Peptides against a protein of PDB entry 5ZK1. Designs and how they scored, part 24

Target 1, 52 residues: chain A of PDB entry 5ZK1
Amino acid sequence: KREVRLMKNREAARECRRKKKEYVKCLENRVAVLENQNKTLIEELKALKDLY
Target 2, 52 residues: chain A of PDB entry 5ZK1 as posed
Amino acid sequence: KREVRLMKNREAARESRRKKKEYVKCLENRVAVLENQNKTLIEELKALKDLY

## One batch from the design tools (peptide; made by RFdiffusion4, then SolubleMPNN)

Design b2_p15_1_s1 (from b2_p15_1, 6 letters changed)
Fold by OpenDDE base, seed 5:
Structure b2_p15_1_s1 (fold): chain B 52 residues (1-52), chain A 15 residues (1-15)
Amino acid sequence: as target 1 above (52 residues)
Amino acid sequence: SAKVKKVLEVLKKLE
């Protein structure tokens, strides 16, 4: 009985770490996309300013 | 234009 509980806890802890890593990677990808979009919009607005 | 002034003010806060 004790060994089965320890095995299930180790498995649940591995799955929790996996889900956390996937969530962080999703946030990092979203941040990188938003930073690139903001950079492009700032560059377009600078180019528009240099035309006036 | 007042619209252009607002855009330039936003740009100055992002530099």
Scores: peptide ipSAE 0.024, ipTM 0.496, DockQ to the pose 0.066
Fold by OpenDDE base, seed 4:
Structure b2_p15_1_s1 (fold): chain B 52 residues (1-52), chain A 15 residues (1-15)
Amino acid sequence: as target 1 above (52 residues)
Amino acid sequence: SAKVKKVLEVLKKLE
Protein backbone atom coordinates (compact mmCIF):
# COMPACT_ATOMS: atom_id res chain seq x y z
CA LYS B 1 0.00 0.00 0.00
CA ARG B 2 2.69 2.67 0.90
CA GLU B 3 4.83 1.96 -2.23
CA VAL B 4 1.80 2.36 -4.57
CA ARG B 5 1.04 5.79 -2.96
CA LEU B 6 4.71 6.87 -3.43
CA MET B 7 4.63 5.69 -7.10
CA LYS B 8 1.38 7.66 -7.78
CA ASN B 9 2.88 10.76 -6.11
CA ARG B 10 6.06 10.49 -8.29
CA GLU B 11 3.88 10.16 -11.44
CA ALA B 12 1.72 13.17 -10.40
CA ALA B 13 4.89 15.24 -9.71
CA ARG B 14 6.32 14.31 -13.18
CA GLU B 15 3.02 15.28 -14.87
CA CYS B 16 2.87 18.60 -12.91
CA ARG B 17 6.46 19.47 -14.06
CA ARG B 18 5.59 18.52 -17.70
CA LYS B 19 2.42 20.72 -17.69
CA LYS B 20 4.37 23.66 -16.16
CA LYS B 21 7.11 23.35 -18.85
CA GLU B 22 4.49 23.28 -21.66
CA TYR B 23 2.68 26.32 -20.17
CA VAL B 24 5.96 28.34 -19.92
CA LYS B 25 6.82 27.42 -23.56
CA CYS B 26 3.34 28.57 -24.68
CA LEU B 27 3.83 31.92 -22.84
CA GLU B 28 7.35 32.40 -24.32
CA ASN B 29 5.98 31.78 -27.85
CA ARG B 30 3.07 34.22 -27.24
CA VAL B 31 5.49 36.91 -25.93
CA ALA B 32 7.79 36.48 -28.99
CA VAL B 33 4.79 36.82 -31.39
CA LEU B 34 3.46 39.93 -29.56
CA GLU B 35 6.94 41.56 -29.45
CA ASN B 36 7.35 40.98 -33.21
CA GLN B 37 3.84 42.35 -33.95
CA ASN B 38 4.52 45.42 -31.78
CA LYS B 39 7.91 45.99 -33.51
CA THR B 40 6.25 45.82 -36.97
CA LEU B 41 3.42 48.20 -35.91
CA ILE B 42 5.99 50.65 -34.43
CA GLU B 43 8.05 50.56 -37.68
CA GLU B 44 4.87 51.14 -39.78
CA LEU B 45 3.85 54.09 -37.54
CA LYS B 46 7.39 55.59 -37.82
CA ALA B 47 7.32 55.22 -41.63
CA LEU B 48 3.86 56.87 -41.72
CA LYS B 49 5.15 59.74 -39.52
CA ASP B 50 8.23 60.28 -41.74
CA LEU B 51 5.85 60.73 -44.77
CA TYR B 52 4.01 63.66 -43.03
CA SER A 1 -7.01 62.04 -35.07
CA ALA A 2 -6.37 62.65 -31.33
CA LYS A 3 -5.99 58.84 -30.84
CA VAL A 4 -3.15 58.67 -33.44
CA LYS A 5 -1.33 61.64 -31.79
CA LYS A 6 -1.50 59.85 -28.40
CA VAL A 7 -0.04 56.62 -29.90
CA LEU A 8 2.82 58.58 -31.58
CA GLU A 9 3.58 60.31 -28.23
CA VAL A 10 3.81 56.90 -26.47
CA LEU A 11 6.13 55.63 -29.25
CA LYS A 12 8.48 58.64 -28.75
CA LYS A 13 8.83 57.62 -25.06
CA LEU A 14 9.85 54.04 -26.06
CA GLU A 15 12.82 55.31 -28.21
Scores: peptide ipSAE 0.023, ipTM 0.515, DockQ to the pose 0.064
Fold by OpenDDE base, seed 3:
Structure b2_p15_1_s1 (fold): chain B 52 residues (1-52), chain A 15 residues (1-15)
Amino acid sequence: as target 1 above (52 residues)
Amino acid sequence: SAKVKKVLEVLKKLE
């Protein structure tokens, strides 16, 4: 019984670390996209303001 | 960050 609980805990801890890694990677990718989009929009808004 | 401060300063100049 104890060994089975320790095995299940190790599996759950591996899965938790995997999910956390995938979530961080998803956030890093989303931040990079949003930073690029915001940069482009700020440059476009600046170019529009410099025309008036 | 210093980058975020620069972005917020640019946005305030656009308003």
Scores: peptide ipSAE 0.025, ipTM 0.479, DockQ to the pose 0.046
Fold by OpenDDE base, seed 1:
Structure b2_p15_1_s1 (fold): chain B 52 residues (1-52), chain A 15 residues (1-15)
Amino acid sequence: as target 1 above (52 residues)
Amino acid sequence: SAKVKKVLEVLKKLE
């Protein structure tokens, strides 16, 4: 009984670390996309302002 | 964030 509880806790801890790593990677990708989109929009707004 | 401050400074120059 004790060994099975320790095994389940180790599995749950591995799964928690996996989910955290995936969540951080998703946030890093979303930040990179938003930083690029904002850069493009600022460049477009600048180009529009330089035309008038 | 220092990056967000720089973006806000650029936007203020575009107004």
Scores: peptide ipSAE 0.027, ipTM 0.481, DockQ to the pose 0.045

Design b2_p15_1_s2 (from b2_p15_1 with S7V E12K E13K)
Fold by OpenDDE base, seed 1:
Structure b2_p15_1_s2 (fold): chain B 52 residues (1-52), chain A 15 residues (1-15)
Amino acid sequence: as target 1 above (52 residues)
Amino acid sequence: SEKVKEVLETLKKLE
């Protein structure tokens, strides 16, 4: 009984670490995309203001 | 990014 509880706890802790790593990677990718999009939009807005 | 802030400040001066 004790060993099965310790095994399940180790499995749950591995799964929590996996899910956290995947979530952080998703956020990092989204931040990189948004930072690039914001740079492009700011450059486009500048170019548009320089034409008028 | 510091470059993004600089461009935003430039855009604000052109308004």
Scores: peptide ipSAE 0.022, ipTM 0.570, DockQ to the pose 0.043
Fold by OpenDDE base, seed 4:
Structure b2_p15_1_s2 (fold): chain B 52 residues (1-52), chain A 15 residues (1-15)
Amino acid sequence: as target 1 above (52 residues)
Amino acid sequence: SEKVKEVLETLKKLE
């Protein structure tokens, strides 16, 4: 009985670490996309201003 | 984002 509880806790801890790593990677990718989009929009606004 | 506001204000001041 004790060994089965320790095994299940080890599995749950592995799964929690995996899910956290995937969530951080998703946030990092979303930040990189938003930073690139913001840079492009700022460059477009600057180019429009340099035309007037 | 505060950085985006600062850039937009800088863009307004250069008009």
Scores: peptide ipSAE 0.023, ipTM 0.549, DockQ to the pose 0.044
Fold by OpenDDE base, seed 2:
Structure b2_p15_1_s2 (fold): chain B 52 residues (1-52), chain A 15 residues (1-15)
Amino acid sequence: as target 1 above (52 residues)
Amino acid sequence: SEKVKEVLETLKKLE
């Protein structure tokens, strides 16, 4: 029936939006971790240069 | 990040 196809399409569209939101959140978290790691490594490199 | 650029510029001046 047409109604069942429309329901399944709406469910698939909801799931696609959910997966996209989760993927963006994972990227945002990875960027935040990498920015923090890069900051720490630069601070460590500075501290090593200040010792010699 | 602007702060990362500032630190890289500082590290470059110390070479």
Scores: peptide ipSAE 0.023, ipTM 0.567, DockQ to the pose 0.041
Fold by OpenDDE base, seed 3:
Structure b2_p15_1_s2 (fold): chain B 52 residues (1-52), chain A 15 residues (1-15)
Amino acid sequence: as target 1 above (52 residues)
Amino acid sequence: SEKVKEVLETLKKLE
């Protein structure tokens, strides 16, 4: 009984770490996309202001 | 991002 509980806890901890790593990677990718989009929009807004 | 706010404030002062 104790060994089975320790095994299940180790499996749950591995799965929690895996999910956290995948979530962080998804956030990092989303941040990189949003930073690039914001840079482009800021450059476009500057170019539009320099025309008027 | 603080850098995005600074740029937006700069853009707002140029109106």
Scores: peptide ipSAE 0.024, ipTM 0.539, DockQ to the pose 0.045

Design b2_p15_1_s3 (from b2_p15_1, 8 letters changed)
Fold by OpenDDE base, seed 5:
Structure b2_p15_1_s3 (fold): chain B 52 residues (1-52), chain A 15 residues (1-15)
Amino acid sequence: as target 1 above (52 residues)
Amino acid sequence: SKRLKEVLEVLKKLK
């Protein structure tokens, strides 16, 4: 009984670390996309201001 | 962040 509980706890701890790593990677990708979109929008606004 | 400061300085010049 004790060994099975320790095994399940080790598996749950591995899965929690995996899910946290995937969530951080998803946030990093979303930040990179939003930073790129904001850069493009700022460049477009600058180009429009340079035309008028 | 240095990047956030750069973006804020560009936005100030667009106003």
Scores: peptide ipSAE 0.022, ipTM 0.464, DockQ to the pose 0.043
Fold by OpenDDE base, seed 4:
Structure b2_p15_1_s3 (fold): chain B 52 residues (1-52), chain A 15 residues (1-15)
Amino acid sequence: as target 1 above (52 residues)
Amino acid sequence: SKRLKEVLEVLKKLK
């Protein structure tokens, strides 16, 4: 009984770490996309300001 | 546009 509980806990801890790593990677990718979009929009807004 | 100037001023403060 004890060994099976320890095995299940180790598996659950591995899965929790995997899911956390995937979530962080998804956030990092979303931040990079938003930063690039924001940079482009700022550059377009500057170009429009220099025309007027 | 007044709104465009306001947005550009906010963006200048964030950089």
Scores: peptide ipSAE 0.023, ipTM 0.482, DockQ to the pose 0.071
Fold by OpenDDE base, seed 1:
Structure b2_p15_1_s3 (fold): chain B 52 residues (1-52), chain A 15 residues (1-15)
Amino acid sequence: as target 1 above (52 residues)
Amino acid sequence: SKRLKEVLEVLKKLK
């Protein structure tokens, strides 16, 4: 009984760490995309202002 | 965030 509970806890802890790593990577990717989009929009707004 | 302040300053100069 004890060893089975320890195995299940080790599995749950591995899965929790995996999910956390994936979530952080998704956030980092979303931040990079939003930062690039924001940079592009600022450059476009600047170019539009310099045209008129 | 420092970066958010920089973006807001650029947007303020565009008005």
Scores: peptide ipSAE 0.022, ipTM 0.472, DockQ to the pose 0.044
Fold by OpenDDE base, seed 3:
Structure b2_p15_1_s3 (fold): chain B 52 residues (1-52), chain A 15 residues (1-15)
Amino acid sequence: as target 1 above (52 residues)
Amino acid sequence: SKRLKEVLEVLKKLK
């Protein structure tokens, strides 16, 4: 009984670390996309203002 | 961040 509980805990801890790594990667990608989109929108707004 | 300050400065000049 104790060994099976320790095995399940090790598996759950591995899965928790995996999920955390994937979540951080998703956030990093989303930040990179949003930073690029914001840069483009600011450049477009600047170009639009320079026309008027 | 430095970049956020630059963005806020550009947005301030756009108003």
Scores: peptide ipSAE 0.021, ipTM 0.473, DockQ to the pose 0.044

Design b2_p15_1_s4 (from b2_p15_1, 6 letters changed)
Fold by OpenDDE base, seed 5:
Structure b2_p15_1_s4 (fold): chain B 52 residues (1-52), chain A 15 residues (1-15)
Amino acid sequence: as target 1 above (52 residues)
Amino acid sequence: SAKVAEVLKVLKELE
């Protein structure tokens, strides 16, 4: 009984770390996309202001 | 980012 509980806890801790790593990676990818989009929009706004 | 803040500063100086 004790060993089975320790095994299940180790598995749950591995799965928790995996899910956290995947979530952080998804956030990092979303931040990189949004930062690039914002950069492009700001460069486009500057180019429009430089034409008028 | 520092670059976005710099460009936002330039865009405000052009208003």
Scores: peptide ipSAE 0.025, ipTM 0.506, DockQ to the pose 0.043
Fold by OpenDDE base, seed 1:
Order: sequence, then C-alpha cells, then structure tokens
Structure b2_p15_1_s4 (fold): chain B 52 residues (1-52), chain A 15 residues (1-15)
Amino acid sequence: as target 1 above (52 residues)
Amino acid sequence: SAKVAEVLKVLKELE
C-alpha cells in the first residue's frame, strides 16, 4: 500500500535526522576536549620554557 | 582553521 511506504519513509527520515544530530554533538564534544587538551599542553610548554 | 593558526602562532612564539 502507498500509505505504508510513505509512513516508513517518514520514520527513516526522522531516524536519519536523529543519528546526524547525535553524530554532530559527538564531534562538538570531541573538538571541545581536544581544544582544552591543546590549551593545557601549550600552557605546560610555556611553563617549561620559563624554567630555562 | 583559525584556531589551528593561533596554536601554530603560539608554538612559533615559543621557539
């Protein structure tokens, strides 16, 4: 039936949008962690340079 | 990325 195909397509499109949103949020969190780690490493390198 | 360029600038100021 045509209506069952349209329902399944709407469900698949909702699931695709959900997965994309979760993936973007995972990337944003990973970027924030890496930016913080890089900041800390740069501060540690500065502190090490100031000792010599 | 602007942030990568800033990190590279800071590292170059540490040399």
Scores: peptide ipSAE 0.022, ipTM 0.489, DockQ to the pose 0.045
Fold by OpenDDE base, seed 4:
Structure b2_p15_1_s4 (fold): chain B 52 residues (1-52), chain A 15 residues (1-15)
Amino acid sequence: as target 1 above (52 residues)
Amino acid sequence: SAKVAEVLKVLKELE
């Protein structure tokens, strides 16, 4: 009985670490996309200002 | 982030 509880706790801790890693990776990807879109919009605004 | 600081710098150069 004790060993089965320790095994289930180890499995739950592995799953918690996996979910946290996936969430961080999703946030990092979203930040990279938003940073790229923002650069493009600023370059477009600069090109528009340099035209006037 | 360094990228947000670069963005804010470029926006300030556009004012």
Scores: peptide ipSAE 0.021, ipTM 0.518, DockQ to the pose 0.046
Fold by OpenDDE base, seed 2:
Order: sequence, then structure tokens, then C-alpha cells
Structure b2_p15_1_s4 (fold): chain B 52 residues (1-52), chain A 15 residues (1-15)
Amino acid sequence: as target 1 above (52 residues)
Amino acid sequence: SAKVAEVLKVLKELE
């Protein structure tokens, strides 16, 4: 009985670490995309201001 | 990013 509870706790802790790693990776990718989009939009706004 | 901040500075100097 105790060993099965310790095994299940170890499995739950592994799954929690996996989910956290996937979530951080998703946030890092979203930040990189948003930073690039924001850069492009600012460059486009500059190009439009330089035309008028 | 430092590049975005610099472009925002230039855009503000052109107003």
C-alpha cells in the first residue's frame, strides 16, 4: 500500500514537471511571435510616416 | 527589445 502511493506521487510529480515545461515553451514561442509582429508593425508605421 | 525601443524613440522624434 505505501509503495503504490509513493509510485503514484512520483508519476504525478513527473507529469506536473512535463506540463510546466510545455507551458513555458508555449509562452516563450508566443512572446517571440508577438515581439516579431510588434517589430514589423512599428517598421510599417515608420515607413508610412516617412511617406507623408 | 532594445531595437523596438529605439524605433519607438525615432517615431516619437518624428511627431
Scores: peptide ipSAE 0.025, ipTM 0.530, DockQ to the pose 0.042

Design b2_p15_2_s1 (from b2_p15_2, 9 letters changed)
Fold by OpenDDE base, seed 5:
Structure b2_p15_2_s1 (fold): chain B 52 residues (1-52), chain A 15 residues (1-15)
Amino acid sequence: as target 1 above (52 residues)
Amino acid sequence: KVKEALEKSKKLLAE
């Protein structure tokens, strides 16, 4: 009984760490995309101002 | 949801 509980706890802890890593990676990728979009929009706005 | 929103945003940066 004890060993089975310890095995299940270790598995649940591995799965929790995996899900957290995937969530962080998803947020990091979303941030990088938004930062690039903002950079492009700022550059486009600058180019438009430099034409006026 | 979040994966689909990420792929949509990546497409908009490639246009």
Scores: peptide ipSAE 0.022, ipTM 0.505, DockQ to the pose 0.167
Fold by OpenDDE base, seed 1:
Structure b2_p15_2_s1 (fold): chain B 52 residues (1-52), chain A 15 residues (1-15)
Amino acid sequence: as target 1 above (52 residues)
Amino acid sequence: KVKEALEKSKKLLAE
């Protein structure tokens, strides 16, 4: 009984660490996409302002 | 949901 509980806890801890790593990677990818979009929109706005 | 939003954003940046 005790060993089975320790095994299940180790599995749950591995899965928790995996999910946290995936969540961080998802946020990093979202930040990179939003930063690139923001940069492009700022460059486009600058180019439009430089025409007037 | 979040994966689909990232794919949509990447597609918009490739246009």
Scores: peptide ipSAE 0.022, ipTM 0.502, DockQ to the pose 0.168
Fold by OpenDDE base, seed 3:
Structure b2_p15_2_s1 (fold): chain B 52 residues (1-52), chain A 15 residues (1-15)
Amino acid sequence: as target 1 above (52 residues)
Amino acid sequence: KVKEALEKSKKLLAE
């Protein structure tokens, strides 16, 4: 009984760490995309302001 | 949720 609980806890802890790593990587990629979009929009807004 | 929001952001940047 104890060994099976320890095994299941180790598996759950591995899965929790995996999910956390995947979530962080997904946030990092989202931040990079949003930063690039914001940069482009700022450059476009600057180019439009430089026309007036 | 986060994966879907990432794919939406990538789509909007590719347009």
Scores: peptide ipSAE 0.024, ipTM 0.534, DockQ to the pose 0.167
Fold by OpenDDE base, seed 2:
Structure b2_p15_2_s1 (fold): chain B 52 residues (1-52), chain A 15 residues (1-15)
Amino acid sequence: as target 1 above (52 residues)
Amino acid sequence: KVKEALEKSKKLLAE
């Protein structure tokens, strides 16, 4: 009984760490995409301001 | 990091 509970706890802790790593990676990718989109939009707005 | 990027983008929009 005790060993099975310890095994299940170790598995749950591994899964929790995996999910946290995937969530952080998703946030990092979303930040990188938004930073790039924002940079492009600012450059496009500057190019439009320089035409008028 | 994110706050500094937002302050950089605000500066670039104010030009």
Scores: peptide ipSAE 0.024, ipTM 0.456, DockQ to the pose 0.044

Design b2_p15_2_s2 (from b2_p15_2, 7 letters changed)
Fold by OpenDDE base, seed 5:
Parts: sequence; C-alpha cells; structure tokens
Structure b2_p15_2_s2 (fold): chain B 52 residues (1-52), chain A 15 residues (1-15)
Amino acid sequence: as target 1 above (52 residues)
Amino acid sequence: KVEEALKKAKELLEK
C-alpha cells in the first residue's frame, strides 16, 4: 500500500511539473508574438508619422 | 480542463 501511494505521488508530481512547463511555454510564446506585433505596429505608426 | 485550456492556447498561437 505505501509503495503504490509513493508511486502515484511521484507520477502526480511529474504531471504537475509537465503541465506547469507547458503553461509557461505557452505564455512565453504568446508574450513573444504580442511583443513582435506591438513592435511592428509602433514601427508602422512611426513610418506613417515621418511621411506627414 | 487544464489540458483543454493548454490545447486552446497553443491553437491560438499557431494562427
């Protein structure tokens, strides 16, 4: 009984770490996309302002 | 729930 509980705990802890890593990676990718989009929009706005 | 949220969030980044 104890060994089975320890095994299940180790599996749950591995799965928790996996899910956390995937969540962080998804947020990091979303931030990178939004930062790039924002940079492009700021550059386009500057280029438009420099034409007038 | 969490896996579906992670899947949806990945799908939103690939568009």
Scores: peptide ipSAE 0.023, ipTM 0.502, DockQ to the pose 0.128
Fold by OpenDDE base, seed 2:
Structure b2_p15_2_s2 (fold): chain B 52 residues (1-52), chain A 15 residues (1-15)
Amino acid sequence: as target 1 above (52 residues)
Amino acid sequence: KVEEALKKAKELLEK
């Protein structure tokens, strides 16, 4: 009985770490896309201001 | 549930 509980706890801890890593990677990709879009919009706004 | 939410979030970032 104790060994089965320790095995299940190790499996749950591995799965928790996997899910956290996947979630962080999804957030990092979202941040990179939004930062690039924001940079482009700021550059376009500067170019537009330099025309007037 | 959590895997489906992560899949949907990836699909929204690739569009």
Scores: peptide ipSAE 0.025, ipTM 0.499, DockQ to the pose 0.127
Fold by OpenDDE base, seed 4:
Structure b2_p15_2_s2 (fold): chain B 52 residues (1-52), chain A 15 residues (1-15)
Amino acid sequence: as target 1 above (52 residues)
Amino acid sequence: KVEEALKKAKELLEK
């Protein structure tokens, strides 16, 4: 009985770490896309402002 | 607990 509980706890801890890593990677990708979009929009706004 | 936090965080990012 104790060994089965320790095995299930190790499996749950591995799955928890996997899901956390996948979520962090999703956030990092979204941040990189938003930072690139913001940079492009700031450059476009600057170019438009330098025309007037 | 962690799974529910990850679900809630995904739902906040899709709004």
Scores: peptide ipSAE 0.023, ipTM 0.488, DockQ to the pose 0.111
Fold by OpenDDE base, seed 3:
Structure b2_p15_2_s2 (fold): chain B 52 residues (1-52), chain A 15 residues (1-15)
Amino acid sequence: as target 1 above (52 residues)
Amino acid sequence: KVEEALKKAKELLEK
């Protein structure tokens, strides 16, 4: 009984670390996309202001 | 908590 509980806890801890790593990677990718979109929008807004 | 945050992050990235 104790060994099975320790095994299941070790598996749950591995899965928790995996999910956390995937979540951080999704955040990093979303930040990179948003930074690029914001850069483009700022450049477009500058180009529009330079026409006025 | 982590699973729901992971789901929300994926759904936000695909939009």
Scores: peptide ipSAE 0.025, ipTM 0.536, DockQ to the pose 0.126

Design b2_p15_2_s3 (from b2_p15_2, 6 letters changed)
Fold by OpenDDE base, seed 5:
Structure b2_p15_2_s3 (fold): chain B 52 residues (1-52), chain A 15 residues (1-15)
Amino acid sequence: as target 1 above (52 residues)
Amino acid sequence: KVEEALKEAKELLEK
């Protein structure tokens, strides 16, 4: 009984770390996309202001 | 949910 509980806890801790790593990677990718989009929009807005 | 959001974020970075 004790060994099975320790095994299940170790598996749950591995799965928790996996899910956290995937979630962080999702956020990092989304931030990189939004930062690039924001940079492009700022550059386009500057180019438009330099024309007028 | 997380796997779908990872896929969508990759597809947006490849454009």
Scores: peptide ipSAE 0.023, ipTM 0.507, DockQ to the pose 0.210
Fold by OpenDDE base, seed 3:
Structure b2_p15_2_s3 (fold): chain B 52 residues (1-52), chain A 15 residues (1-15)
Amino acid sequence: as target 1 above (52 residues)
Amino acid sequence: KVEEALKEAKELLEK
């Protein structure tokens, strides 16, 4: 009984670390896309301001 | 307003 509980805890901890790593990677990719979009929008807004 | 929002947005991207 104890060994099976320790095994299941180790598996759950591995799965938790895997899910956290995947979630962080998804956030990093989303941040990079949003930063690039914001940079482009700021450059476009500057170009529009320089026309007036 | 628009210039302040553009300044704040730049300061957020430079961090």
Scores: peptide ipSAE 0.019, ipTM 0.509, DockQ to the pose 0.076
Fold by OpenDDE base, seed 2:
Structure b2_p15_2_s3 (fold): chain B 52 residues (1-52), chain A 15 residues (1-15)
Amino acid sequence: as target 1 above (52 residues)
Amino acid sequence: KVEEALKEAKELLEK
């Protein structure tokens, strides 16, 4: 009985770490997309201002 | 909670 509980706890801890890593990767990808979009919009806004 | 946040984060990346 004790060994089975320790095995299940190790499996749950591995799954928790996997889910956390996937969540962080999704956030990092979203940040990179938003930063690139913001950079492009700032560059477009600058180019538009340099025409006047 | 964590699975919902993962789903929401994926849905935001596909838009």
Scores: peptide ipSAE 0.026, ipTM 0.509, DockQ to the pose 0.128
Fold by OpenDDE base, seed 4:
Structure b2_p15_2_s3 (fold): chain B 52 residues (1-52), chain A 15 residues (1-15)
Amino acid sequence: as target 1 above (52 residues)
Amino acid sequence: KVEEALKEAKELLEK
């Protein structure tokens, strides 16, 4: 009984760490995409302002 | 409005 509870706890802790790593990676990718989009939009708006 | 949003966005990208 005790060993089975310790095994299940170790499995749950591994799964929690995996899910956290995947979530952080998803956020990092989203940040990188948004930063690149914002940079492009700022450059486009600057180019438009320099034409007028 | 648009100029403020551009300023804030520039300040975020320069950090």
Scores: peptide ipSAE 0.019, ipTM 0.519, DockQ to the pose 0.074

Design b2_p15_2_s4 (from b2_p15_2, 7 letters changed)
Fold by OpenDDE base, seed 2:
Structure b2_p15_2_s4 (fold): chain B 52 residues (1-52), chain A 15 residues (1-15)
Amino acid sequence: as target 1 above (52 residues)
Amino acid sequence: KVEEVLKKAKELLEK
């Protein structure tokens, strides 16, 4: 009984670390896309200001 | 549940 509980806890801890790593990778990709979009919008706004 | 949220988040970033 104790060994089975320790195995299940180790498996749950591995799965928790996997899910956290996948979530961080999704956030990093989201930040990179939003940073690129913001850069493009700032460059477009600058180009529009340089026309006036 | 968590995998479905991660899947939806990836699909929103590829559009």
Scores: peptide ipSAE 0.025, ipTM 0.493, DockQ to the pose 0.130
Fold by OpenDDE base, seed 4:
Structure b2_p15_2_s4 (fold): chain B 52 residues (1-52), chain A 15 residues (1-15)
Amino acid sequence: as target 1 above (52 residues)
Amino acid sequence: KVEEVLKKAKELLEK
């Protein structure tokens, strides 16, 4: 009985670490895309301002 | 729940 509980806890801890790593990777990718979009929009706004 | 949030986050990144 004790060994089965320790095995299940080890599996749950592995799954928790996997889910956390996937969540962080999704946030990092979203930040990189938003930073690139913001950079492009700032460059477009600057180009429009330099025309007037 | 967590997998659905991860799926929605990927779908919003591909748009």
Scores: peptide ipSAE 0.024, ipTM 0.491, DockQ to the pose 0.199
Fold by OpenDDE base, seed 5:
Structure b2_p15_2_s4 (fold): chain B 52 residues (1-52), chain A 15 residues (1-15)
Amino acid sequence: as target 1 above (52 residues)
Amino acid sequence: KVEEVLKKAKELLEK
């Protein structure tokens, strides 16, 4: 009984770490996309301002 | 809860 509980706890801890890593990666990718979109919009706004 | 958070994070990247 004890060994099975320790095995299940190790598996749950591995899965928790995996899910956390996947979540952080999704956030990092979304931040990178939003930062790039924001940069492009700022550059377009500057280019429009430099025409007037 | 964690799976719903992961689902929402993926849905935000696909938009």
Scores: peptide ipSAE 0.025, ipTM 0.505, DockQ to the pose 0.125
Fold by OpenDDE base, seed 3:
Order: structure tokens, then C-alpha cells, then sequence
Structure b2_p15_2_s4 (fold): chain B 52 residues (1-52), chain A 15 residues (1-15)
């Protein structure tokens, strides 16, 4: 009984670390996309302001 | 909880 609980805890801890790594990678990718979109929108807004 | 947060995060990247 104890060894099976320790094995299941080790598996759950591995899965928790995997899920955390995937979440951080998803956030990093979302930040990079949003930073690029914001840069483009700021450049478009500058170009539009320079026309008036 | 964690799986739902991962699902929402993926759905936000695909939009």
C-alpha cells in the first residue's frame, strides 16, 4: 500500500510539472504574439497620425 | 483546475 501511494504521488508530481511547463510556454507564446500585435498597431496608429 | 487553465490558454492562442 505505501509504495503504490508514493508511486502515484511521484506520477502526479511529474504531471503537475509537465502541465506547469506547458502553461508557461503557452503564456510566453501569447505574450510574444500580443507584443508583436501591439507593435504593429502602434506603428499603424503613428502612420495614420502622420497623415493628419 | 490546471487542465481548464491550459485549455483556456490554448483557446486564447488560436484566436
Amino acid sequence: as target 1 above (52 residues)
Amino acid sequence: KVEEVLKKAKELLEK
Scores: peptide ipSAE 0.024, ipTM 0.515, DockQ to the pose 0.126

Design b2_p15_3_s1 (from b2_p15_3, 10 letters changed)
Fold by OpenDDE base, seed 5:
Structure b2_p15_3_s1 (fold): chain B 52 residues (1-52), chain A 15 residues (1-15)
Amino acid sequence: as target 1 above (52 residues)
Amino acid sequence: LEEKQKQLEELQKKL
């Protein structure tokens, strides 16, 4: 039936949007971790250069 | 995805 196909398409579209939101949140968390690590490494490198 | 997100949240808490 046409209605069952439209229901399944709406479910697939909801699941696609959910997965995209989870993927973006995973990337945002990874960026925040890498930015903090990069900042710490730059500060450590600066402190090491300021000793010489 | 959920397991990878948990691993990233645990790594972020250690920094």
Scores: peptide ipSAE 0.026, ipTM 0.516, DockQ to the pose 0.060
Fold by OpenDDE base, seed 2:
Structure b2_p15_3_s1 (fold): chain B 52 residues (1-52), chain A 15 residues (1-15)
Amino acid sequence: as target 1 above (52 residues)
Amino acid sequence: LEEKQKQLEELQKKL
């Protein structure tokens, strides 16, 4: 009985770490997309201001 | 989570 509980706890801890890593990677990807979009919009706004 | 990651990776390829 004790060994089975320790095994299940190790599995749950592995799954928790996996989900956390995937969540962080999703946030990092979202930040990179938003930073690129923001850069492009700033460059477009600059190009428009340089025409007037 | 996996579907959202795939959507973000696809959006990053279009930018």
Scores: peptide ipSAE 0.025, ipTM 0.522, DockQ to the pose 0.062
Fold by OpenDDE base, seed 4:
Structure b2_p15_3_s1 (fold): chain B 52 residues (1-52), chain A 15 residues (1-15)
Amino acid sequence: as target 1 above (52 residues)
Amino acid sequence: LEEKQKQLEELQKKL
């Protein structure tokens, strides 16, 4: 039936948008972690350079 | 995806 195909398409489109939002959030969290790690490593490298 | 988000949140708390 046409209605069942339209319902399944709406469900698939909702699931696609959900997965995309979760993927973006995972990337944003990964960027925040890497930026913090990079900052810490730069501060440690600065402290080591200021010791010599 | 959810497990990877939890792992990233745990790593962020250790930094």
Scores: peptide ipSAE 0.026, ipTM 0.521, DockQ to the pose 0.067
Fold by OpenDDE base, seed 3:
Structure b2_p15_3_s1 (fold): chain B 52 residues (1-52), chain A 15 residues (1-15)
Amino acid sequence: as target 1 above (52 residues)
Amino acid sequence: LEEKQKQLEELQKKL
């Protein structure tokens, strides 16, 4: 019984670290997408202002 | 989570 609990705890700790790493990667990717979208929108707004 | 990562990576490649 003790060894099975220790194995399950090790697995749960590995899964918790995996999920945290995946969450950080999702945030980093979302920031990169938003920064690129914001840059493009600023460039488009500048190009539109330079026409008037 | 993995599906959302793939969607974000695909969106980032289109930009």
Scores: peptide ipSAE 0.026, ipTM 0.523, DockQ to the pose 0.066

